# Peptides against a protein of PDB entry 5LHZ, part 73

Target 1, 78 residues: chain A of PDB entry 5LHZ
Amino acid sequence: QLLKSVFVKNVGWATQLTSGAVWVQFNDGSQLVVQAGVSSISYTSPNGQTTRYGENEKLPDYIKQKLQCLSSILLMFS

## One batch from the design tools (peptide; made by RFdiffusion4, then SolubleMPNN)

Design b2_p21_5_s4 (from b2_p21_5, 12 letters changed)
Fold by OpenDDE base, seed 3:
Structure b2_p21_5_s4 (fold): chain B 78 residues (1-78), chain A 21 residues (1-21)
Amino acid sequence: as target 1 above (78 residues)
Amino acid sequence: SEDAELIRKIRELVAELSRKL
C-alpha cells in the first residue's frame, strides 16, 4: 500500500510504501525502487527494462544523477 | 568507491525511514 506520495517539481513523484520501500517515478518515464533490507537498487528504463545495481558495480552517469536526486528526496521524507 | 558510498547512503536512509513505520 501507498503511505505517502510527494510531487517533486521538475523530477516526478516519490512514494513511500508501507513495506518500507521508496518508489520514484521520474518525468522521463524511468523509475527507481529501493527496498529496506535489500542490497540492490532497482532501475526501470522508459522502455520497461529493469536492472538492479549493487555496491560492487560501476554506475552509469545517468543512474548516478537519479540516485543523487533520490538522496535529496529521502531527506524530505525524514 | 564513490558509487558504493552513494548506494550505501541511500540504503541507510531508506532503512532509517522504515524503522519509523
Scores: peptide ipSAE 0.734, ipTM 0.933, DockQ to the pose 0.765
Fold by OpenDDE base, seed 4:
Structure b2_p21_5_s4 (fold): chain B 78 residues (1-78), chain A 21 residues (1-21)
Amino acid sequence: as target 1 above (78 residues)
Amino acid sequence: SEDAELIRKIRELVAELSRKL
């Protein structure tokens, strides 16, 4: 269930779940999910395709940008 | 790597937030 949802201007919505997961819904229709205790991050593209990225993988630039954005959001949550 | 550090950073931040629940 949802714990806290924050509107981020020009980005979308960021939600913290009671599970400890953080869910970001970007304005372009893509999504990121980061779960506590899980080694990979989940990205869902606007077309609904989901890909998981771990620490040992090279990231596409557009993913890096979204992750950098997420990093900033997480700092706001703290 | 730079990419690894970014993912690790995010994971750590989320873990930190989860511990506050």
Scores: peptide ipSAE 0.734, ipTM 0.933, DockQ to the pose 0.797
Fold by OpenDDE base, seed 5:
Structure b2_p21_5_s4 (fold): chain B 78 residues (1-78), chain A 21 residues (1-21)
Amino acid sequence: as target 1 above (78 residues)
Amino acid sequence: SEDAELIRKIRELVAELSRKL
């Protein structure tokens, strides 16, 4: 269930779910999902491929950029 | 590592938000 959605100009939409998860839908068609209590984050590329990233993995630059953006968005929710 | 810190930051922020629900 959707709890709160925030529009971010030139980025996309960020939605907080009642489960505690945060779902970001980027303008380029990619998505991020972060779930409370889960050690990895989920990234879905525009072509629909999903990859999970944890603390022990090297992040592609484009993922780091989107995570930096997500950090800023999460501060807006708080 | 820098990548690990970024993931930890995201996870912590989401955890904090979830505790407020």
Scores: peptide ipSAE 0.734, ipTM 0.933, DockQ to the pose 0.764
Fold by OpenDDE base, seed 2:
Structure b2_p21_5_s4 (fold): chain B 78 residues (1-78), chain A 21 residues (1-21)
Amino acid sequence: as target 1 above (78 residues)
Amino acid sequence: SEDAELIRKIRELVAELSRKL
């Protein structure tokens, strides 16, 4: 279930779920899901392809950019 | 690495939020 949704201008929507997960829907159609207690993050591209990324691998630049954005967004929930 | 630190930062922030639920 949805707990809290925040509109972020020029970025998209960020939603906290009752499960503890945070779900970001970017304006470009991509998505990020970060779940509490899970060691990897989930990225879904605009075409619907989903990839998981962990700590021990090199991140694509576009993923790093979105994660940097997410770190700032998370301050809106605290 | 910088990438690992970024992932860890995000995970920790989400973990902190989840503990408030």
Scores: peptide ipSAE 0.735, ipTM 0.933, DockQ to the pose 0.782

Design b2_p21_6_s1 (from b2_p21_6, 13 letters changed)
Fold by OpenDDE base, seed 4:
Structure b2_p21_6_s1 (fold): chain B 78 residues (1-78), chain A 21 residues (1-21)
Amino acid sequence: as target 1 above (78 residues)
Amino acid sequence: SVSQQRQAVLAKVQSFLKSSE
């Protein structure tokens, strides 16, 4: 279930779920899901392929960029 | 709480970014 969805200009939509997860839907069609208590993050590419990344894993630059964006969004939420 | 969950997610994101450097 969705708790709150926020439109972020030039980024897309950010939603907090009842599970505690945060779900970002980027304008390029990609998606990012992060949840506390889960050891990995989930990225879905525009073509629908989903990849999970662990905390100590080297991330592709485009993933790091999207995580940085998510960080900024979360700071706005607070 | 909802706020606590957001803070936990933020901490996780920051940890992922740091550990990927």
Scores: peptide ipSAE 0.684, ipTM 0.919, DockQ to the pose 0.918
Fold by OpenDDE base, seed 5:
Structure b2_p21_6_s1 (fold): chain B 78 residues (1-78), chain A 21 residues (1-21)
Amino acid sequence: as target 1 above (78 residues)
Amino acid sequence: SVSQQRQAVLAKVQSFLKSSE
């Protein structure tokens, strides 16, 4: 279930779920899901392929960029 | 709480970014 959805200009939508997860739907069609208590994050590319990344993995630059964006969004909501 | 969960997610994101450097 959705708790709150926020539109972010030039980025997309960020939604907090009742599970505690944050779900970002980017304008380019990609998606990012991050949840506390889960050791990995989930990224879905625009073509629908989903990849999970662990904390100690080297991340592609485009993933880091989107995580940085998410970080900024979360900081704005705090 | 909602705020606690959001903070936990933020911490995780920042941890991922830090560890990827």
Scores: peptide ipSAE 0.685, ipTM 0.919, DockQ to the pose 0.932
Fold by OpenDDE base, seed 1:
Structure b2_p21_6_s1 (fold): chain B 78 residues (1-78), chain A 21 residues (1-21)
Amino acid sequence: as target 1 above (78 residues)
Amino acid sequence: SVSQQRQAVLAKVQSFLKSSE
C-alpha cells in the first residue's frame, strides 16, 4: 500500500509505503527501494533489471548519486 | 510512525553511503 507520493522536481516520484519502505521512481526510468530492517537496498535499472546491494559493499557511482538524492528527499520532509 | 520510518530509512541510506566510501 502507498501512504503518500510526492513529486520531486528534476528527480521523479518518491513514495512511502505502509511497509515502511521508501520507493523512488527516477526520471531516467530507474527505481530505488529502501526499507529499514532489511540488510540490502533494491535498485531497478531502466531496463527492468533489479539488483540488491548490501551494506559495506562498494556501490556504483550512479547508485551513490541516487542514494544521495534520496537522502536529500528525506531531509526535505523531515 | 511514518516519520520514524523515514528517519530509519535516512539512517540506512547514510550508512550505505558512508560504508561505500
Scores: peptide ipSAE 0.685, ipTM 0.919, DockQ to the pose 0.896
Fold by OpenDDE base, seed 3:
Structure b2_p21_6_s1 (fold): chain B 78 residues (1-78), chain A 21 residues (1-21)
Amino acid sequence: as target 1 above (78 residues)
Amino acid sequence: SVSQQRQAVLAKVQSFLKSSE
């Protein structure tokens, strides 16, 4: 279930779930889900394809950019 | 707590970025 949803201008929506996971819906149609205690992060492209990334693998630049954005959003939540 | 979980997510994101450098 959803705990809190925040609209972020020029980014999209960020939601914290009751599980503790954070779900970001970007304006470009992509999505990112990150949860502590899980060894991977989940990225869904605008076409609906979902990819899971592990902590020790090289990330595409656009994923890094979205994770950096997520970091900023998390600081906003606090 | 919700705050602790959010902090843990932040730490994880930072770890992913660090490991991808």
Scores: peptide ipSAE 0.684, ipTM 0.919, DockQ to the pose 0.928

Design b2_p21_6_s2 (from b2_p21_6, 13 letters changed)
Fold by OpenDDE base, seed 3:
Structure b2_p21_6_s2 (fold): chain B 78 residues (1-78), chain A 21 residues (1-21)
Amino acid sequence: as target 1 above (78 residues)
Amino acid sequence: SQQEQLQQVLQKVLSFLKSSE
């Protein structure tokens, strides 16, 4: 199910799944999952609580920061 | 393809960032 994993210094690990999802495990213990064909993104806080956000939803600043980080990580997969 | 899936994820992320500006 795991295709490719990339280590990002001072950030964490990013893994591409055969499902079409990208799974990021941040050093702070949080996680982010973005999947092709799914209208929402999934964020898991360090305490294990998962929240899904829609595309038109106002995002917390810390989520925006992690998405910005993810966009940079995705360039490493190309 | 897996590369196409990756591009779709990238576009999704960029869309989320743009809509939340």
Scores: peptide ipSAE 0.727, ipTM 0.931, DockQ to the pose 0.812
Fold by OpenDDE base, seed 2:
Parts: C-alpha cells; structure tokens; sequence
Structure b2_p21_6_s2 (fold): chain B 78 residues (1-78), chain A 21 residues (1-21)
C-alpha cells in the first residue's frame, strides 16, 4: 500500500509504503527499496535486474550515490 | 509508527554508507 509519494526534481519519485519501506524510482529508470526491519537493500537496474545488498558488503559507487541521494530525500517525508 | 519506520530507514541508509566507506 502506498502511503505518501513525493516528486524530487532532477531525481525522480520517492514513495513511503505502509510496510515501512521507502521506494525510490529514479529518473534513470533504476529503483531502490529500503525497508525497516530488513537487513538488506534492494536495487533494480534500468534493465530490470534486481540485486540485494547487505550492510557489511562493499557497495558499487552508483549504489552509494543513490543511497546518499535517498538520505537527503528522506528529509522530505518529515 | 510510520514516522519511526522512516527514521529506521534513514538510519539504515546511513549505516550502509558508513559500512561501505
């Protein structure tokens, strides 16, 4: 269930779900899902490939960039 | 609450970034 969606200029859409997840749909076609209570994050590339990452693994730079972006986006939900 | 869930997401994101430095 969708709870709240915000449009982020030059980034895309970010949606808070009732499940406790935040779902970001980036303008480049990629997606990121981060959910409270789940030990991994989910990234979907523009071609539809989904990869899950754990907290203690080295992340690709493009994932780190999107997470950094997400941290800023989350302020918009407060 | 949903607010608390949101904060947990934020903390998780920050933790991931820190762990990957």
Amino acid sequence: as target 1 above (78 residues)
Amino acid sequence: SQQEQLQQVLQKVLSFLKSSE
Scores: peptide ipSAE 0.727, ipTM 0.931, DockQ to the pose 0.873
Fold by OpenDDE base, seed 1:
Structure b2_p21_6_s2 (fold): chain B 78 residues (1-78), chain A 21 residues (1-21)
Amino acid sequence: as target 1 above (78 residues)
Amino acid sequence: SQQEQLQQVLQKVLSFLKSSE
């Protein structure tokens, strides 16, 4: 269930879910889900392929960039 | 609370970024 959605110019939409997750829908069609209490993050590419990453993994640069973006977005929620 | 969970998400994101440096 949706709690709060924020439109982020030139990025996409970020939504806080009642589950404790934050769901980002990027303009390029990719998606990122980060949830409290879950040890991994979920990235879905524009073609619909989903990959989960653990906290100690080396991340692809494009994932790091999107996480960096997400960290900035989260400051908008608080 | 939802605010606390939001903060947890932020900390998780920062942790992922730190561990991937």
Scores: peptide ipSAE 0.727, ipTM 0.931, DockQ to the pose 0.850
Fold by OpenDDE base, seed 4:
Structure b2_p21_6_s2 (fold): chain B 78 residues (1-78), chain A 21 residues (1-21)
Amino acid sequence: as target 1 above (78 residues)
Amino acid sequence: SQQEQLQQVLQKVLSFLKSSE
């Protein structure tokens, strides 16, 4: 279930789920899901391809950028 | 709590960023 959704200007929508996950829908059509207690993160590209990344993986720069954005969003939620 | 879970998500994100440096 959706708990809270926030519109972020020039980014998209960020939603907290009751599961403990945060779901970001970016303006470029990509999506990012991060959940407490899960060792990987989920990224869905604009073309619909989903990839999971582990904590110690080398991440593509575009993923790093979106995670950096997410960290800023999470600070807004606080 | 939900707030605690948000903090855990934040820590996870920061950990991912640090580990990918």
Scores: peptide ipSAE 0.727, ipTM 0.931, DockQ to the pose 0.906

Design b2_p21_6_s3 (from b2_p21_6, 12 letters changed)
Fold by OpenDDE base, seed 3:
Structure b2_p21_6_s3 (fold): chain B 78 residues (1-78), chain A 21 residues (1-21)
Amino acid sequence: as target 1 above (78 residues)
Amino acid sequence: SMQQQLEQVLAKVQRFLENSK
């Protein structure tokens, strides 16, 4: 279930789910899902390929950029 | 609460960013 959705100009849509997860749909067609209590984060590329990243691994720069963007969005929700 | 969940997600994102530096 969806709880709250926010449109972010030049980024896309960010949605908080009733599960507590935050789901971001970027304009480039990629997606991020982050949920507390899960050890990994989920990234889906525009072609639909999903990759999970752990907390202690080195992230690709484009993932770090999107996580930084997500941080800014989360501050908008609060 | 949902607000607490949001704060936990933010903290998690920040940990991922810091650990990737």
Scores: peptide ipSAE 0.736, ipTM 0.933, DockQ to the pose 0.880
Fold by OpenDDE base, seed 4:
Structure b2_p21_6_s3 (fold): chain B 78 residues (1-78), chain A 21 residues (1-21)
Amino acid sequence: as target 1 above (78 residues)
Amino acid sequence: SMQQQLEQVLAKVQRFLENSK
């Protein structure tokens, strides 16, 4: 279930779910889902392929960029 | 609380970024 959705210019939509997860839908069609208490993060590419990454993995640069963007969004929520 | 959950998500994202460097 959705709790709150925020539109972010030139990024997309960021939604907090009642589960506590944050779901970002980027303008390029990709998606991120991040939830505390889960060991991995979920990335879905524009073509619909989903990949989970662990905390100690070296991430692709495009994933790091999106996580940095998400970090900035979350800081705005504070 | 939901705000605490957001803070935990932020912390997690930061850990992922730092550990990927």
Scores: peptide ipSAE 0.736, ipTM 0.933, DockQ to the pose 0.900
Fold by OpenDDE base, seed 1:
Structure b2_p21_6_s3 (fold): chain B 78 residues (1-78), chain A 21 residues (1-21)
Amino acid sequence: as target 1 above (78 residues)
Amino acid sequence: SMQQQLEQVLAKVQRFLENSK
């Protein structure tokens, strides 16, 4: 279930779910889902392919950039 | 609380970023 959705200029939409997860829908069609208590994060590419990344693995630069963006968004939420 | 969950998500994101440096 959706709890709160925020439009982020030049980024897309960020939604907090009742599960505690944060779901970001980027303008490029990609998506991120991050939830505390889960060991991985989920990235879905524009073509619909989903990849999960662990906390201790090296991330592609484009994933880092999107996570940095998410960090900034979360600071606005709080 | 949901606010606490947001803070935990933020902390997790920061860990991922730091560990990927």
Scores: peptide ipSAE 0.736, ipTM 0.933, DockQ to the pose 0.891
Fold by OpenDDE base, seed 5:
Structure b2_p21_6_s3 (fold): chain B 78 residues (1-78), chain A 21 residues (1-21)
Amino acid sequence: as target 1 above (78 residues)
Amino acid sequence: SMQQQLEQVLAKVQRFLENSK
C-alpha cells in the first residue's frame, strides 16, 4: 500500500510505502526503491530492467545523482 | 514508525553515497 505520494517538481513522484520503502518514479522513466533492512537498493531503468546495487559498490554516476536527489526528497518528507 | 523507517532509508542512502566515493 501507499502511505504518501508527493509530486516533486522537475523530478517526478516520490512515494513512501506502508512497508517503509521509498519509491521514486523519475521523470525519465527510471525508478528507485530503497528500503531499510535490505542490503541493496533497486534501480529500474526506463526500459524496465531492474538492477540491484550493494552498499559497497561504486555506483554509476547517474545512480549517485538519483540517490542524491532522493536524499533531498527524504529530507523534505521528514 | 513510518518516520523511523524514513530516517533509516535516509541513512542507508547516505551510506551508499559515501561508500561510492
Scores: peptide ipSAE 0.737, ipTM 0.933, DockQ to the pose 0.910

Design b2_p21_6_s4 (from b2_p21_6, 14 letters changed)
Fold by OpenDDE base, seed 1:
Structure b2_p21_6_s4 (fold): chain B 78 residues (1-78), chain A 21 residues (1-21)
Amino acid sequence: as target 1 above (78 residues)
Amino acid sequence: SQQQQLQQVLAKVQKFLESSK
């Protein structure tokens, strides 16, 4: 269930879910889901392939960039 | 609360970023 959705110019949409997750839908068609209480994050590429990354993993640069973007978005929510 | 959840997500994101350095 959706709680709040925010349009972010030149990025996409960011939505807070009742599950405690934040769901970002990027303009490039990729998606990122980060949920409180879950030890991994979920990234879905534009082609629909989903990969989960754990804490302490070395992340691809493009994932890090999207996480950095998400961090900025979350500061806007707060 | 909603706000607490957001802060938890933020903390997690930042932890991921730091641990990936």
Scores: peptide ipSAE 0.716, ipTM 0.927, DockQ to the pose 0.857
Fold by OpenDDE base, seed 5:
Structure b2_p21_6_s4 (fold): chain B 78 residues (1-78), chain A 21 residues (1-21)
Amino acid sequence: as target 1 above (78 residues)
Amino acid sequence: SQQQQLQQVLAKVQKFLESSK
């Protein structure tokens, strides 16, 4: 279930789920899902391929950029 | 609470960013 969905200018949509997850749908068609209690984060590329990354894993720069963006968004939700 | 969940997500994101440096 969706708890709150927010349009973020020049980014896309950020949604908080009742599950405790935050779901970001970027304008480029990619997606990030980060959920409390889950040890990995989920990235979905524009073509729909999903990859999960574990903690302490070296991330592609483009994913780091999106996580930094998500960090900024989360501060807005607070 | 949902607010606590947000804080946990934020902490996780920041941890991922730091560990990926």
Scores: peptide ipSAE 0.716, ipTM 0.927, DockQ to the pose 0.824
Fold by OpenDDE base, seed 3:
Parts: sequence; structure tokens; C-alpha cells
Structure b2_p21_6_s4 (fold): chain B 78 residues (1-78), chain A 21 residues (1-21)
Amino acid sequence: as target 1 above (78 residues)
Amino acid sequence: SQQQQLQQVLAKVQKFLESSK
């Protein structure tokens, strides 16, 4: 279930789920899912391909940029 | 709580960013 959604100008939408996940839908069509209690994060490219990354894994720069954006977005949730 | 889970997600994201440097 969806709990709370926020619109971020020039970025997209971020939604908190009752499961403990945060789901970001970026304007470029990509998506991030980060969930409490899960050791990996999920990235879905605009073409629908999903990749999971572990905590100690070297991330592509575009993923790091989106995670940095997500970090900023999370501070907007209150 | 949901607020606690938000903080856990934030901490996780920050950990991923730091670990990827």
C-alpha cells in the first residue's frame, strides 16, 4: 500500500510504502526502490530492466547520482 | 513505526553512497 507521496521538481515522485520501502519514479522513466530490512537496492532502467545492488558493491555513477537525490528527498519526508 | 523505517532507509542510502566511494 502507498502511504505518502511527494513531488520533487525536476526529479519525479517519491512514495513511502507501508512495507517500509521508498519508491522513486524519476522523470527519465527509471525507478529506485530502497526498503528497510533488505540488504540490496533495486534500480529499474527506463526500458524496464531491473538490477539489484549490494551494500558494498561499486555503483555506476548514474546510480550514485540518483541515490544522492533520494537522500535529499528523504529529508523532505516528515 | 513508519518514521523509524524512513530513517532506516535514509541510513541505508547513505551507507550505499559511502561504501561506493
Scores: peptide ipSAE 0.715, ipTM 0.927, DockQ to the pose 0.840
Fold by OpenDDE base, seed 4:
Structure b2_p21_6_s4 (fold): chain B 78 residues (1-78), chain A 21 residues (1-21)
Amino acid sequence: as target 1 above (78 residues)
Amino acid sequence: SQQQQLQQVLAKVQKFLESSK
């Protein structure tokens, strides 16, 4: 279930789920899902391909950028 | 709490970023 959705200018939508996950829908059509207690994060590209990344993996730069963006969003939620 | 979960997600994201350096 959706708990709270926030529009973020020039980014997209960020949603907190009752599960504890945060779901970001970026303007470029990509998506990011991060949940506490799960060892991986989920990224869905604009073409619909979903990839899971582990905690110690070397991430593509575009993923790092989106995670940094998410970090900023989460600070806004605080 | 939901607020605690947000903080946990933040911590996780930050860990991912640091671990990817």
Scores: peptide ipSAE 0.716, ipTM 0.927, DockQ to the pose 0.901

Design b2_p21_7_s1 (from b2_p21_7, 9 letters changed)
Fold by OpenDDE base, seed 5:
Structure b2_p21_7_s1 (fold): chain B 78 residues (1-78), chain A 21 residues (1-21)
Amino acid sequence: as target 1 above (78 residues)
Amino acid sequence: FLEKIMKENPEEILKLAKELS
């Protein structure tokens, strides 16, 4: 269930879920779900393919770049 | 896990991430 959604300029939309997770919907059609205390992240490509990455896995560079947006996103929830 | 990807950000941001979850 959705709690709060915020618009992030030049990024997309970020939504806080009742689970505590943050769901980011990027302008390029990709999606990212992250949550503190959880040792994995979920990435969905524009074609709808979803991949879950654990903390011991190598993250693709394009996903690392998207994660850099999280700092700005989290500030908007403060 | 999130601490690793957020290590270059201010402490307050990391705190917020923990509070949101």
Scores: peptide ipSAE 0.030, ipTM 0.531, DockQ to the pose 0.113
Fold by OpenDDE base, seed 2:
Structure b2_p21_7_s1 (fold): chain B 78 residues (1-78), chain A 21 residues (1-21)
Amino acid sequence: as target 1 above (78 residues)
Amino acid sequence: FLEKIMKENPEEILKLAKELS
């Protein structure tokens, strides 16, 4: 279930879920889901392919770039 | 700054991001 959705300029939409997860829908069509207490993040590419990444594995650069704006996004929900 | 930090500490940044969600 959705709690709150906010528009993030030059990024896309970010939604806080009742589960505590944050779901980001980027302008390029990709998606990212992060959740406190969960050892992985979920990334969905623009073509719809979803991949889970653990906290100890190397992330592709394009995903790291998405994470760079996550701090700013999270401030909108804090 | 963030780019440098993430490049040098990718696992820590991921952990922090999840903790803040």
Scores: peptide ipSAE 0.031, ipTM 0.566, DockQ to the pose 0.090
Fold by OpenDDE base, seed 3:
Structure b2_p21_7_s1 (fold): chain B 78 residues (1-78), chain A 21 residues (1-21)
Amino acid sequence: as target 1 above (78 residues)
Amino acid sequence: FLEKIMKENPEEILKLAKELS
């Protein structure tokens, strides 16, 4: 279930879920779900392919770049 | 894991991440 959504300029939309997770829908059509206390992240590419990355896996650079947007997103939820 | 990802960001942002999750 959804709690609230915010529009993030030049990024997309971010939604806080009742689970505590943050769901980001990027302008390029990709999606990212992250949550503190969970040792994995979920990435969905624009073509709909979903990949789950664990804490011991090396993240692709394009995923790392998207994660850098998270700081701005969290500020907008405050 | 989120805290690990965000370790390069200011402490205030890390706190917000904890509060949201």
Scores: peptide ipSAE 0.032, ipTM 0.536, DockQ to the pose 0.118
Fold by OpenDDE base, seed 4:
Formats: C-alpha cells, sequence, structure tokens
Structure b2_p21_7_s1 (fold): chain B 78 residues (1-78), chain A 21 residues (1-21)
C-alpha cells in the first residue's frame, strides 16, 4: 500500500510504502526500491527485469548514479 | 567527488541510503 508520493524534478516519482520502503520510479522507466533494515535493494530495469543487490555486491555504475539522487529523495521523506 | 566515494565504498553508500529510508 502507498502512503505518499512526491515528484522529484529530473528524476521521477518517489513513493513511500506502508512497509517502510521507498519506491522510486525514474523517468527512464527503471525502478528502485530501498528500505531501512533490509540488507538489499531492488532494481527493475526499463525492460522489467528485476535484480536484487546485497550490501556486499558491486553495483553497476548506472545504479550507483541513481543512488546519488536517492539521498536527496530520502530527505523528502524525513 | 560523490561518484568517487560511491565507487570506493559501495557497501557503505548502500547502507547509508537504506538507513535514510
Amino acid sequence: as target 1 above (78 residues)
Amino acid sequence: FLEKIMKENPEEILKLAKELS
């Protein structure tokens, strides 16, 4: 279930879920789900392929770039 | 600078991002 959604300029939409997770829908069609207390993040590519990355895994550069703006997004929910 | 930090400390960045959610 959804709690609230916020528009993020040049990024897309970020939605806080009742689970505590934050779901980001990027303009390029990709998606990212992060949640405090969870040791992994979920990334969905524009083609719908979902990959879960653990804390000790090396992230692709394009995902790292998305994490850069994630900090700003998360501040909107603080 | 942020990109450098993220490349050198991917686990820490991931942890911080999750902690802020």
Scores: peptide ipSAE 0.032, ipTM 0.564, DockQ to the pose 0.090

Design b2_p21_7_s2 (from b2_p21_7, 9 letters changed)
Fold by OpenDDE base, seed 5:
Structure b2_p21_7_s2 (fold): chain B 78 residues (1-78), chain A 21 residues (1-21)
Amino acid sequence: as target 1 above (78 residues)
Amino acid sequence: FLDKIMKENPEEIKKLAEELS
């Protein structure tokens, strides 16, 4: 269930879920779901393929770039 | 986990994020 959505310029939309997770919908059609205290992230590519990454896995650079936006995004929910 | 990713990413990635955020 959705709690709050915020627009992030040049990025897309970020939504806080009742679970505590943050759902980011990027302008390129990709999506990320992240949550503090959880040792995994979920990435959905523009074609709809979803991959879950754990903290001990190697992340693609393009996902790392998207994750760098989260520091600013999460501040909007604090 | 997320904090580690933020701190360990290269500066060029961080700079790109600054432009986007």
Scores: peptide ipSAE 0.054, ipTM 0.638, DockQ to the pose 0.309
Fold by OpenDDE base, seed 1:
Structure b2_p21_7_s2 (fold): chain B 78 residues (1-78), chain A 21 residues (1-21)
Amino acid sequence: as target 1 above (78 residues)
Amino acid sequence: FLDKIMKENPEEIKKLAEELS
């Protein structure tokens, strides 16, 4: 379930879930689901393909770039 | 990954992220 959704400038929308996860819907149609205490992230490409990545594996640059704005996204919930 | 990013950001961000989780 959804708790709170906020607009993130030049990124998209971020939603806090009741699970504690943060669901980011980017302007390009991709999505990220991240959660503290979980050693993996879920990325969904614009075509709907979902891939789960662990902290020890190499991430594509486009995903790294999206993760770089996560701190700013979280600030929107303050 | 969220934990990793938190470690690389200011304490205020870390605190907020933990509260949201």
Scores: peptide ipSAE 0.044, ipTM 0.556, DockQ to the pose 0.111
Fold by OpenDDE base, seed 3:
Structure b2_p21_7_s2 (fold): chain B 78 residues (1-78), chain A 21 residues (1-21)
Amino acid sequence: as target 1 above (78 residues)
Amino acid sequence: FLDKIMKENPEEIKKLAEELS
């Protein structure tokens, strides 16, 4: 279930789920799901392909770029 | 996990994120 949604300029929409996860829907059509205390992230490409990455896996640069804005997003839910 | 990823990312990526947020 959804708890709160916020608009993030030049990024997209971010929604906090009742599970505690944050779901980011980027303007390019990709999506990220992250959650504190969980050692993995879920990335969905614009074509709908979903990949789950663990904390010890090397991330593609384009995913790292999207992760860099998460700090600001998470602050909006604090 | 998130803190670790952000800490280890190069400055070029961080600067791009600043433009987006």
Scores: peptide ipSAE 0.059, ipTM 0.644, DockQ to the pose 0.292
Fold by OpenDDE base, seed 4:
Structure b2_p21_7_s2 (fold): chain B 78 residues (1-78), chain A 21 residues (1-21)
Amino acid sequence: as target 1 above (78 residues)
Amino acid sequence: FLDKIMKENPEEIKKLAEELS
């Protein structure tokens, strides 16, 4: 279930879920689901393929870049 | 992952992240 959605300029839309997770829908068509206290992230590529990454896995650079904007996204929920 | 991302961010943002989870 959805709680709150915010528009993030040059990024996309970010939605807080009732689970506590943050669901980001990027402008490039990809998606990212992250949650504090969880040691994994869910990434969906523009073609719809979903991959779950653990904390000890090496992430592709394009995913690292998307993770770096999470601090700004969280700031939008303030 | 969020814990790692928030590590280099101000405490205010860290608190916000916890409130969202």
Scores: peptide ipSAE 0.037, ipTM 0.552, DockQ to the pose 0.111

